# Peptides against a protein of PDB entry 6O8C: the designs that were tried, part 91

Target 1, 262 residues: chain A of PDB entry 6O8C
Amino acid sequence: VGLRYEKISLPKIHPRYDLDGDASMAKAVTGVVCYACRTASTLLLYQELMRKGVRWLVELVKDDYNETVHKKTEVVITLDFCIRNIEKTVKVYEKLMKVNLEAAELGEISDIHTKLLRLSSSQGTIESSLQDISSRLSPGGLLADTWAHQEGTHPRDRNVEKLQVLLNCITEIYYQFKKDKAERRLAYNEEQIHKFDKQKLYYHATKAMSHFSEECVRKYEAFKDKSEEWMRKMLHLRKQLLSLTNQCFDIEEEVSKYQDYT

## One batch from the design tools (peptide; made by RFdiffusion4, then SolubleMPNN)

Design b2_p17_4_s2 (from b2_p17_4, 8 letters changed)
Fold by OpenDDE base, seed 3:
Structure b2_p17_4_s2 (fold): chain B 262 residues (1-262), chain A 17 residues (1-17)
Amino acid sequence: as target 1 above (262 residues)
Amino acid sequence: DELEEKIKEIEEELAAA
């Protein structure tokens, strides 16, 4: 579940000159853009934290992978040893059979040998699965974390700072409009300045909201979606690794049954 | 190791034959 934020919109800006209305409007605009700045900062922080989490998870999964590979290797060694021992036994019994001595157990030993070979073949499947996982985790693989560095917003984009600059301009105009309201009536020149500032306010506000929506919110949403997809895939991969590990344990247990006969 | 013991037994029998 991603960070929840409220959709904000600019208040209606009336073209009519009204000192009271303009002050109220400017106050509202200041509030909206201020919220945008704070939200942009929060969204950025969330993404940065998620990037750290992604890196952490990658390392964790790599560790899991290495452990699984280690376990697989252990089982292969044990299994190969057991197979070699059984093969020696089979050869001895085959010689005995030629001289008509104790041939009754040859069938049992041969069956064990066949079972061990089947277990060995299953190791090939595990190896193939591990190779697939490795390829997916490798640079350029399907589960590479390169997207985390590309998607979303970054501190280097300076989005919060850009919004803050616009907010400062808007706030300045708001404070002036508050003063203008207190005057109740402006001289002609001051009125013209007020009207001009109102236009500036509009442009700053529009620019801020456009920047917020296009460069902050939209990119955040893209990052969020990508992160959720990637996370699901990584969790699935971890489950696969666990399954492979369990298969190795199962094989080891089965081999141990035959080792008791050696 | 039961298998090793059996192998030894078998080897002894083969040597005796």
Scores: peptide ipSAE 0.000, ipTM 0.326, DockQ to the pose 0.002
Fold by OpenDDE base, seed 1:
Structure b2_p17_4_s2 (fold): chain B 262 residues (1-262), chain A 17 residues (1-17)
Amino acid sequence: as target 1 above (262 residues)
Amino acid sequence: DELEEKIKEIEEELAAA
């Protein structure tokens, strides 16, 4: 999971004054910084989309949780009702036995009662599991999405805009070097300006690449790692919810077998 | 409902004893 990007580096800048070489170097630098700017924009977009996805998934899982809780509640009510009815029947048969009336069905009813009580005991485990899931989804829980707002890069950081400003400066120097190249020889003053601009180009390029690496790529990678970890945990939680739902259905099915006796 | 009917029948039998 995540966007693949190429590791980029600045071309070697030769200290020697060379109009042809300097124009070529400036072109290459412009290309690299342009790539960094585009990549930064793409990485930012990915993170923004992922944040939306995270919010969506949280709501989806909360809905799944609520549905499971509802089903569990329904099963508990049904099971309790069935237990109460069976207990009444057991009491009646016990009274019949005390008056020496044949209660051949008492054994079967008693067995059903025991089975229902066992099913009821499992509800405590389901409830505990649901409470655990709720705590994990709650604010401050282990599956809270606060990291999505903190980690990574944001539009407010204006990283793309900062890189674009540097790119504009570099591009201006490149166009000047292209013109200088067309001039087979520069006058002394123009030569000095060219040399000074070459130093500026290096400064801007280095600043751009450092900003790209430290403020865009590194933060993106941290966001990516955190998102992968969080996603794995959320998927596992959804599986747990599904398991709990299935347990509720299993109990409901078992209870339905005994409803004919109630 | 069937259990309630059976319980009523049993209660009636017990009352008649």
Scores: peptide ipSAE 0.000, ipTM 0.329, DockQ to the pose 0.002; fails the geometry check
Fold by OpenDDE base, seed 5:
Structure b2_p17_4_s2 (fold): chain B 262 residues (1-262), chain A 17 residues (1-17)
Amino acid sequence: as target 1 above (262 residues)
Amino acid sequence: DELEEKIKEIEEELAAA
């Protein structure tokens, strides 16, 4: 479950000149943009932690893959050895039959040989599955982690710093509006400056919120969705590897039953 | 190993026959 954040919106900015109202509005705007800045930082941190988690999981799955490949190789060697021994036995019994010696065991040995060959054929399927998994994990594969470096927000984007600059500008105007409110009445020139600052405040605030929404929140949500999808696929892949490992153990167990006959 | 022993026994029986 990703980080929950509250949807924030700018308060309505009234065009009317009102020192009390403007100070209150500026305070509210400062609070909203401050929250956006903190939220952006938190979202960035979350993504960086998730990227570390993704890298960790990739290495874990690669280890699982290598273990499965090793087990498969071991089983193949054992199975091939068993098949060769059974084939030698079959040849000996066939020679005995040619000299009219009863080889009652030939049928049983032949059946074992047939079963072993069937097991050998299943190894081909396991190999194909492992190759598929390898291709998916390889660079450019469907489960490559390249998306984690592309999607979302990154420290290099400097989104938090950009928002902080805007917040600083807004905060300065807010402090000025507090002073203006305390004066109760402004001279004509000061009133004009106040009006211009109000416009600047609006500009900075809208820019901050647009940047937050489009460059921070939207990209974060895209990253989150992609990470969840990728994570599900990786977990499924691990289950597949476990299944293949179990198949190898099953084959090994079956082969062990026939090793006593060789 | 057991199979090799059996094969050896069979070969010996064949050679004696």
Scores: peptide ipSAE 0.000, ipTM 0.313, DockQ to the pose 0.002; fails the geometry check
Fold by OpenDDE base, seed 4:
Structure b2_p17_4_s2 (fold): chain B 262 residues (1-262), chain A 17 residues (1-17)
Amino acid sequence: as target 1 above (262 residues)
Amino acid sequence: DELEEKIKEIEEELAAA
């Protein structure tokens, strides 16, 4: 899960003045930093897309929750109605027993009543589970998506732009080194400029790679890890909701047997 | 419906007693 990228490193920079070597080195550095820029952009895009996906999933799960709550409510109403009807019947039979009338069916009705009460008790467990799920989905809950806005890299960080600026500086030096190479020999002043530019190139490259590693890659990896963990928990929650829904259907089916009796 | 009919029957029996 997540984007794969190649581990990149800067080539070795030799301190010795060498027009051919310096041009080759500069080319390699340019390539590495260019790759870093592209990778940073891709990682950013991935995270933004994932954030959209996270928001979508949250809404989906909330919808699932609401549907489950609705189904539970429906079952409670049906069950309560059935219980009330059975209780009325029980009262009538109890009165018959007081006047010594035969009430052979009292036992059966009482058993049905007991079963319905057990089903009603299970509703309490379902309610508790739904409350737990609601708390987890609520702001500040364990499944809140606040991490998605905090973790990782964001467009506002302007990491890609910062890297691009450094890349531009490096590229400029590379092109100059390419020209220097073509000259085969530089005058003293130009040689000194070349040496200074080589130091600048090293500085920019190091800064770019540090920024890439610390501000792009590291944060991306943290985001990725957090997203995987969160996603797993969300999927588990959806399964829990499905289980609760199925329990409601099971109760409804059981109650339907007694509705035909009433 | 069957239960309601039975309840009605029982109520009638109670009224007759």
Scores: peptide ipSAE 0.000, ipTM 0.321, DockQ to the pose 0.002; fails the geometry check

Design b2_p17_4_s3 (from b2_p17_4, 9 letters changed)
Fold by OpenDDE base, seed 2:
Structure b2_p17_4_s3 (fold): chain B 262 residues (1-262), chain A 17 residues (1-17)
Amino acid sequence: as target 1 above (262 residues)
Amino acid sequence: DKLEEELKKIEEELAKA
């Protein structure tokens, strides 16, 4: 779930010189750019927290993988041991049959042997699945977290600082426009300065909003989309690991039923 | 940028006045 933010736009800037209107406009612009700064900061914080979460989840899934591999290995050892014991028993019974023992017991043991071999074959499928999961989690794999370091905005980009500089310039002009408004009338030179500052304000505001939209919001949205996709895949992978673990337990339980014949 | 250049020109003219 990503952060919700409001779409903001600059107020209309009238070209006409108007001390009251210009002060009001400057106030509104200041507010909009201030919101952009705060929003950019919040979006950055969210992404940083998500990056931490991604790293945490990767480690968690790696631990799950290792546990599954361990369990699989344990089951393989147990299964192989049982198979070897049953094979020895089969050989003994085959020798005894040469001495006129009934074939019924040999048939039962042979059936158990066949069942164990089938279980052993299923371990190959589990191994293949684990290898696939390992490849996906490995560096360069489909579930690598490299995107988290590349996508979105980062503190090193200094987007918030850049916006803050622009906001400071805009705020200064706003305060001057408040003073100009209070004077009701400006001398010619002061009027020219006011007009020039109005152009500066527009320039700074436009630059701020462009930077906010293109470098903060757009990149955040890309990060959000990528994170959601990645998260779904990781959760699915965890479910696969759980399924494999359960299969190992099921095999172990079945093998335990045949231990009395060894 | 063209706008920045124009602003700079205006600033220079204001400084001469």
Scores: peptide ipSAE 0.015, ipTM 0.496, DockQ to the pose 0.092; fails the geometry check
Fold by OpenDDE base, seed 5:
Structure b2_p17_4_s3 (fold): chain B 262 residues (1-262), chain A 17 residues (1-17)
Amino acid sequence: as target 1 above (262 residues)
Amino acid sequence: DKLEEELKKIEEELAKA
């Protein structure tokens, strides 16, 4: 799971003045930092797409929740109506019992009443479970999506642009080192400039790789890990909702068996 | 099913990048 990228490192930078070696080194550094820029952009895109997916999934689960609540409410109304009707029937048969009539029927109806009351008690458990799910999805809840905005890298961080600036500086030095190599030998002043540029190259490259590692890769990995954890929890929650929905249907089915007595 | 479709869209977008 997640975007795969190659681990990159800077080539060894030798302190020795060598026009051929320095040009080759600069070329390699340019390539590495260029890869870092492209990778940073790709990692950012991945995170933005995942954020979109997270928002979508939250809305989906909220819709599922609302449907479950609606179904639960429907079942409660039906069940309560059935219970009230059975209770009225029980009262009628109790009056008949005073004259020693309908004893067998009263027993049957009483059993039905007991079963319905048991079903009613299960509604309390379903309600509690739904409340728990609601609390988890609510702002500040355990399944809130605030992490998606907080974790990882964002376009506003301008990480890709910052890396691109450094890459431009590095590339400029690389092109100069190609020219220096073509000269075969530099005058003293030009040699000193070359040495200073080599130090600048090192500085820019180190800064780029540090930024890439600490501000791009590390944050991406944190986002990735958090997203995987959150996704697993959300999928589990959806399964719980489905279970609750099925329980509501089961209760409705049981109640329907006794509607003929109401 | 819808979740799988959205994940596929994400994968496709990544492939284009």
Scores: peptide ipSAE 0.020, ipTM 0.494, DockQ to the pose 0.010
Fold by OpenDDE base, seed 1:
Order: structure tokens, then C-alpha cells, then sequence
Structure b2_p17_4_s3 (fold): chain B 262 residues (1-262), chain A 17 residues (1-17)
């Protein structure tokens, strides 16, 4: 997911002195570089918004993690309490059996004990999974958001402003070429100025397009690719947290069935 | 609490045996 933009290229610049052609070319160049400026601005905005989104999502997932940990802790306490109570009951019934007292319920209680121990064993797996998630979310972990601050373009790069300066120079030449066209014929000195301005136009345009491609587009694409990968991983992690939470609820529900025996 | 009460009863019976 990302912004779509058109691949742009400069029009052909003919070396021949032609007032009509030069004015038309200058107009086209102005349009292309103007588009580059707008696009660069949009790409920058997108990245800044995405960085905010990344930070937001990190906090959201951390909250989800904390909630899951809390739920897990609650279940562990409840389960351990239930196990201890059942174990106490088992011991009492075993003693009663040794003295030839009624122990018909011992088998049932023992089965419950076995089931609870199985549930308890699953807690270790949940804990391990939570630790893994914590590690991934920690600074330096696989899901760290440091890339969001490093990759892409930033306002401090002043890319839009740099492009705008070049656009201003190009636009000035364009307006002059419009005037030159209206004159139909230039004096020798003005003709020479026109030719030099045409060279300047080419220089500025080339510089603008190079800057746009190398410093704006390429960096944006790199940022986009990393953001997509990171986002997929974060969403998967969130799904894992939900699964762990559900497992905790399942255990809690199962334990609740035996609370009457405790 | 119910279990504790029941266990107490059982312990009392065991003590009588």
C-alpha cells in the first residue's frame, strides 16, 4: 500500500534556436518539474503520516501485550489455587481410604487433578510465547521502529524547497521565453542571452529531475517497502497476542468448572 | 471456601477413625 505517482521524464530539448519551440519546451519542463515538486511534497507527507501511524501501532500492540500478560497472570494464580485445593482434597481422601473409609470420589478428584496439571503445563508455552513477543517489541528487536526514523525522506532534507528553487529558476526562464516568442525576432545580444538561458534551463531541469528521482522517489520506495514488511509482521504479532489471550480464557473457563470442588 | 469446609469435615472424620 502506497501512493501512486506517474513516472515523469523531461521533454526533448533541441539544440536549435527556435523561439516558438523553446517557449513550448520551457512550458513543458516547467510542468514536469512542478509535478515533481508536488509529488515530492505528497510523498513526504505520506511518510510523515506513516511514521505517526507506526508509533501509534507500536503503542497499541504494547497495550495489547500488557493486557495479555495481565490475563495470563490472573489465570496462573487462579489455576495454581485450584490445583493446591485439589491436591489437598486428594491427600485427605487417600488417608480415608487407608483407614477403610468411603473414598468413592477419589477417582473423580484425581482425574480433575490430572486435567488441571495438564492445563498448568500449557502455561509454560504461553509464557515462552509472551517472552518472544516482548523480545521482538523491545528496543533492538525484530519489530523495532528505528527504521521509520532512518528510512525515507524527512522535512529536514529540504527536498521540496530545493526543487522549488530550481522550479523558480525554470519558471523565470519560461516567462522570458514567452516574451521572446512574442517579439518574433531578437537582437543579437538578446539572442545570445536566450541561448544561454536555454542552457541554464536544461541544467536546472536535469538537476531537479535527478534530485527528485534519487533523493525523493528512491528513498520513498525504500521506506514503503520496509513499512509494508514491518506492518505485516506487526499485524501477525497482534494476531498471536489475541490467540494467547483466547487460550487464557479457555483455561479460565475450564478451571471454573472445577471451582465447586475447591 | 466450600472446599475448605468440606475438607475440614473430612479431617474431623479422619481424626475420629
Amino acid sequence: as target 1 above (262 residues)
Amino acid sequence: DKLEEELKKIEEELAKA
Scores: peptide ipSAE 0.000, ipTM 0.339, DockQ to the pose 0.002
Fold by OpenDDE base, seed 4:
Structure b2_p17_4_s3 (fold): chain B 262 residues (1-262), chain A 17 residues (1-17)
Amino acid sequence: as target 1 above (262 residues)
Amino acid sequence: DKLEEELKKIEEELAKA
């Protein structure tokens, strides 16, 4: 998952003075750096959108967590109530056994009590799992979104603006080279200026491409990789929450079978 | 020397961006 972009490279810059060749080269360089600017902008936008998505997902998962906690709490209350009622019933039957009542009913109720206590122990496991999830979602936890603020490129880096400045310089030289080409022949001084501008063009182009590669593409790829990893972990966490919720429902269903005895 | 001066100007403009 991520934006697809084409690998771009600068054309070969020949040291030979050639008005036609230099104009063509300059045009190509302008195109490449222009593409880099647009791509950098797109990559930045993608990352910003992803950061928003990350924040949104964190809140969503927190909501899921809270819902699971509420469900767990509900089940605990229901289970505790059922246990208390069964215990009362056991006490009553124990008293009645002193008056020659059949022990069979007491045995059944005692078995139910034992089952309920087992269910109660499972609630402890669910609680521990929820605590683990909470710790992972907490600031500094394993699923914290701090990486989203650290990785990748940001508007404050002004990468697009920096590239645009270089593009403007390159474009200016290109237009001059287009004019030079139209002149077919330059005076000595103009030729020297042309050669000088060609060196400037090379410098700007190289700087632009290096900046694009190192500060835009590389950081984007790092962000992308980190986001994919984090997203996978978050999805897994959501599945864990769902599993815990289902366990709560299963316990609730089992407890409901014994409510007739309460 | 002229190239270095021009490069410096460009760097300054880049720093402002």
Scores: peptide ipSAE 0.020, ipTM 0.584, DockQ to the pose 0.053

Design b2_p17_4_s4 (from b2_p17_4, 7 letters changed)
Fold by OpenDDE base, seed 2:
Structure b2_p17_4_s4 (fold): chain B 262 residues (1-262), chain A 17 residues (1-17)
Amino acid sequence: as target 1 above (262 residues)
Amino acid sequence: SKLEEELEKIEKELAES
C-alpha cells in the first residue's frame, strides 16, 4: 500500500542558444518541477495521515491488550475460586471415605480438580504471552511507533516549500523565455542574460529534482516500507491478543461446567 | 456450591453420630 507516482526526469537541455527551443524546454522543465512539487505534497500528506493512523492503531491495540488482561484476570479469579471450592469438596469426601462411603464420587471430584489445575497451568502461558506483548508495545519495544516520527518526510522539513521556491524561480525564467521568444531576436545584452538565465534554470531544475528524489521520494519509500512492516506485525499482534482472549473464554466455559461441584 | 452444602450437611451429621 502506498501512493503511486510517476517517475519524472528533466528534459534534455540543449546548450545551443535557441529562443524557441529554450522557451519550450523551460515550459517542460516548469511542468516537471511542478509535478514534483505536487507529488512531494501528496507524499507528505500520505505520511502524515499514516502517522495519525499509526497512533490510532497503537491506542486500539493497547485497548485490546487491556481488555485481554482484564478478561484473563477475571478468569483467574473464577478459576482460583473453583479450585478452592473443589479442594474443600475433596476434603469432605475424604472424610466421608473414612466411613466407607462411595469412592467413585471422590474420584470424579479429584478428576475435576486435576482438570482445573491443568487449566490453571495454562493461565501461566497466557500470562507469559501477555507479558511478551506488553514488552513489544512498551517504549523501546519492537512495536514501538518511534519510527513513525523519524522515518520519512515531515512538514518541518519544508521540502514542499523549498521545491516551490525553486519552481517559482524556474517559472519566472520560463515566462521571460516566452517573452524572449516573442521578440524573435534579442540584443547582445539580453542574449547574454538569456544565456545566464538558462544556466540558472538548469541549476534550479537540477537542484529541485535532486531534492525531490533524495529528500522526498527516497525517504517516503523508506517510511512506506517501515510502515508496512510495522503494520503487519501489529495486525499479527492483534490476532495473538484475540487468540488469548478466546483461550480465556474457553477456560471460563470449561470452568463453568464444574460450578455445580463448587 | 449446592453439592458442597449437601456434603457439609452430611459431614455434620456424621460428626454428630
Scores: peptide ipSAE 0.014, ipTM 0.423, DockQ to the pose 0.002; fails the geometry check
Fold by OpenDDE base, seed 1:
Structure b2_p17_4_s4 (fold): chain B 262 residues (1-262), chain A 17 residues (1-17)
Amino acid sequence: as target 1 above (262 residues)
Amino acid sequence: SKLEEELEKIEKELAES
C-alpha cells in the first residue's frame, strides 16, 4: 500500500505574446510545480517512515525467531529427558522378563517409547526450518533490508529543495506577469523582457517536471514495489515461525501425557 | 517420578535375589 497522487502535466504554453494569457499560464504552471514540490515532500516522508517501519519489523521478527528457538530448545530438553527415562524403564522390564516375571506393562511402555522417538525425529525438521529462516534474515539473505537504504528518494538528494528553487523562479515570473497584465501594454524593452521571461518560465517548469518524474516519482514507485514484496515475505515468515512454535507446543503437550511414565 | 521410585524398588529386589 502506497500513497496515491495525481498525475500532473504542465499546461500548454502558447508561443504568442499575450499578457492576459501569459499571466494565466504562469499561474497554472506555478500551481502544478507547487503541487510537485508538496507531493515530492510527501513521498519522501512516506519512504522515511517506511524505512523506520522496516527496521522495526526486522527486529520484531528476530525477537519472534529467538522465542521460537528458545521454545524448541526447551522441548528438546524435555523430550530427551523423557526418552531417557522410558529407556531405563524398558531395560528394567526386559530384565524382569528374563527371570520369568510378569511384564504386562512392557508393551505399553514400548509403544510410548516409539511415539517419543517419532516426536524426536520431528525436531530435525523444525531445526532445519529455523536454520532456513535464520539464513533468510541474515545479512545478505533474501529478507535483508539493504534495499530500504538504497531504493527510493532520500533527504540527502535534496529533491524538494531543488524543486523549491525552481518554483521560486517560476513564482517570481508569475508575479511579474501579473504586473505586466495590469499595465495592459508594455514598452518595447519591457515586452522583450516579458518574452525572455516566458522562455525562462518554460525552461524552469520543464526542468521541475522532469526532475519530479524521474528523480521523485519513478524512484518512489520502485521503492514501493520492493517494499510491498518484502513485506509479504516477512509476513509469511512470521506465519512460519508461529507454525513452528505451535508444533513445539503440540509436542510438549503430548510429552506431558507421558510424565507419569517418566 | 512414581514410576522411577517403583522401578528403583524392583531393581533393588532383583539385585538382592
Scores: peptide ipSAE 0.006, ipTM 0.392, DockQ to the pose 0.002
Fold by OpenDDE base, seed 3:
Structure b2_p17_4_s4 (fold): chain B 262 residues (1-262), chain A 17 residues (1-17)
Amino acid sequence: as target 1 above (262 residues)
Amino acid sequence: SKLEEELEKIEKELAES
């Protein structure tokens, strides 16, 4: 479910001045923060793609809804027309019976009328279901996509860029530590700079990891969870619409059987 | 329908009698 990424942690930073160890540590830190930067970018991309998918699905479901409403309306018109015709027929047969004319079909026509009225009553349930669906799809409804704009990370947050800046700083220190290692021994002033840079490296690294975890990963996970829940609900809604459409077709088919009597 | 048309004719005849 969602994008898989490896849990990353910073290597242990030893306080001891060690040119070889510091270079190795700096290399490892650079690698970790580089991974974080790339991962953050991937997570952002995923979310942006999902937002597009959400918008697409909303429009698709709205189209499905409109089609269902249209079909329902068509069936209602047809059914009402059939009912009116059958009612006229019933009245004529009733008059025939008053003059002792054979109207053996009166009972059958009356039964058809009753069946049509039952079908008409079922349309009320369909209408209620459609209204419920409409309310859920409305801007303030339970299936609104407003969460997609609020949750997660966005390009405007500049998280990737912020991480990249920190990575650049770390990388510069790493390259310096490689040079320092090659020197095998530093003068006093250079040693002090090295120690200072090691502290800077630590601060940049910790800042990067905190930012990655709190502003990228955490928000991504929240977005993912909400998106999955929303998606399940939307798919279920679509199935409901399909069911309603099928019910309309079933009613239409049933009505067509009685049109020969009108 | 054809049936309705015929029934309407009969209805008119009955109404006139």
Scores: peptide ipSAE 0.013, ipTM 0.416, DockQ to the pose 0.002; fails the geometry check
Fold by OpenDDE base, seed 4:
Structure b2_p17_4_s4 (fold): chain B 262 residues (1-262), chain A 17 residues (1-17)
Amino acid sequence: as target 1 above (262 residues)
Amino acid sequence: SKLEEELEKIEKELAES
């Protein structure tokens, strides 16, 4: 999910000297660049909040991982205990078989032992999956959050401040053009100044819009896209952890069926 | 377990015979 913003463009700047037209143009330019400043600020804030969210989600998933590891460990202990008890029972029955005890009882216990060993083998798969998840979450892993610090715009870039400086220059010219319009006619020197200021206005405006587009919008879009991709992968990872947890519970339930034989 | 107790009892009886 990303912020929606309106596409903005500079008004047409007519080269002809026209006090009314120039004032109107300057007003429009001021409005556009003002919108760019506010939008840049909003986009920056959004990214900063998202970065906090990313960090939070990483910690949450790490906690989920630790819980799953803990549950897996618990199940392994329980399973190993059950296996050891069954093995002791098997040994006793093997001794008793020398004294004409029914082979059917040994067969049943041996079948249970075989089932428990199969469950034990599944623990290896769970362990491998957990190791994979750990590697993905580790620094330099595929799900590392380093991109969140690299992609997008940052306060240190001072994009909003840079745009604000340009906006201030543009606004100053706009107010002058508003005064010029009120005069209806300018002396030659003031007319020349007006023309030069119009060129400066164009320069500042184009610089502002270029900066906004290239350094704010483009980078924001890249951040948004990367964030969405990463979030999808993280959610999938969390689902995998849940699946592993459920597998542990299933194994525990299966083992509990044989605890009466221990 | 009850099974272990019974097996232990049987083992003890066998050891005494």
Scores: peptide ipSAE 0.012, ipTM 0.402, DockQ to the pose 0.002; fails the geometry check

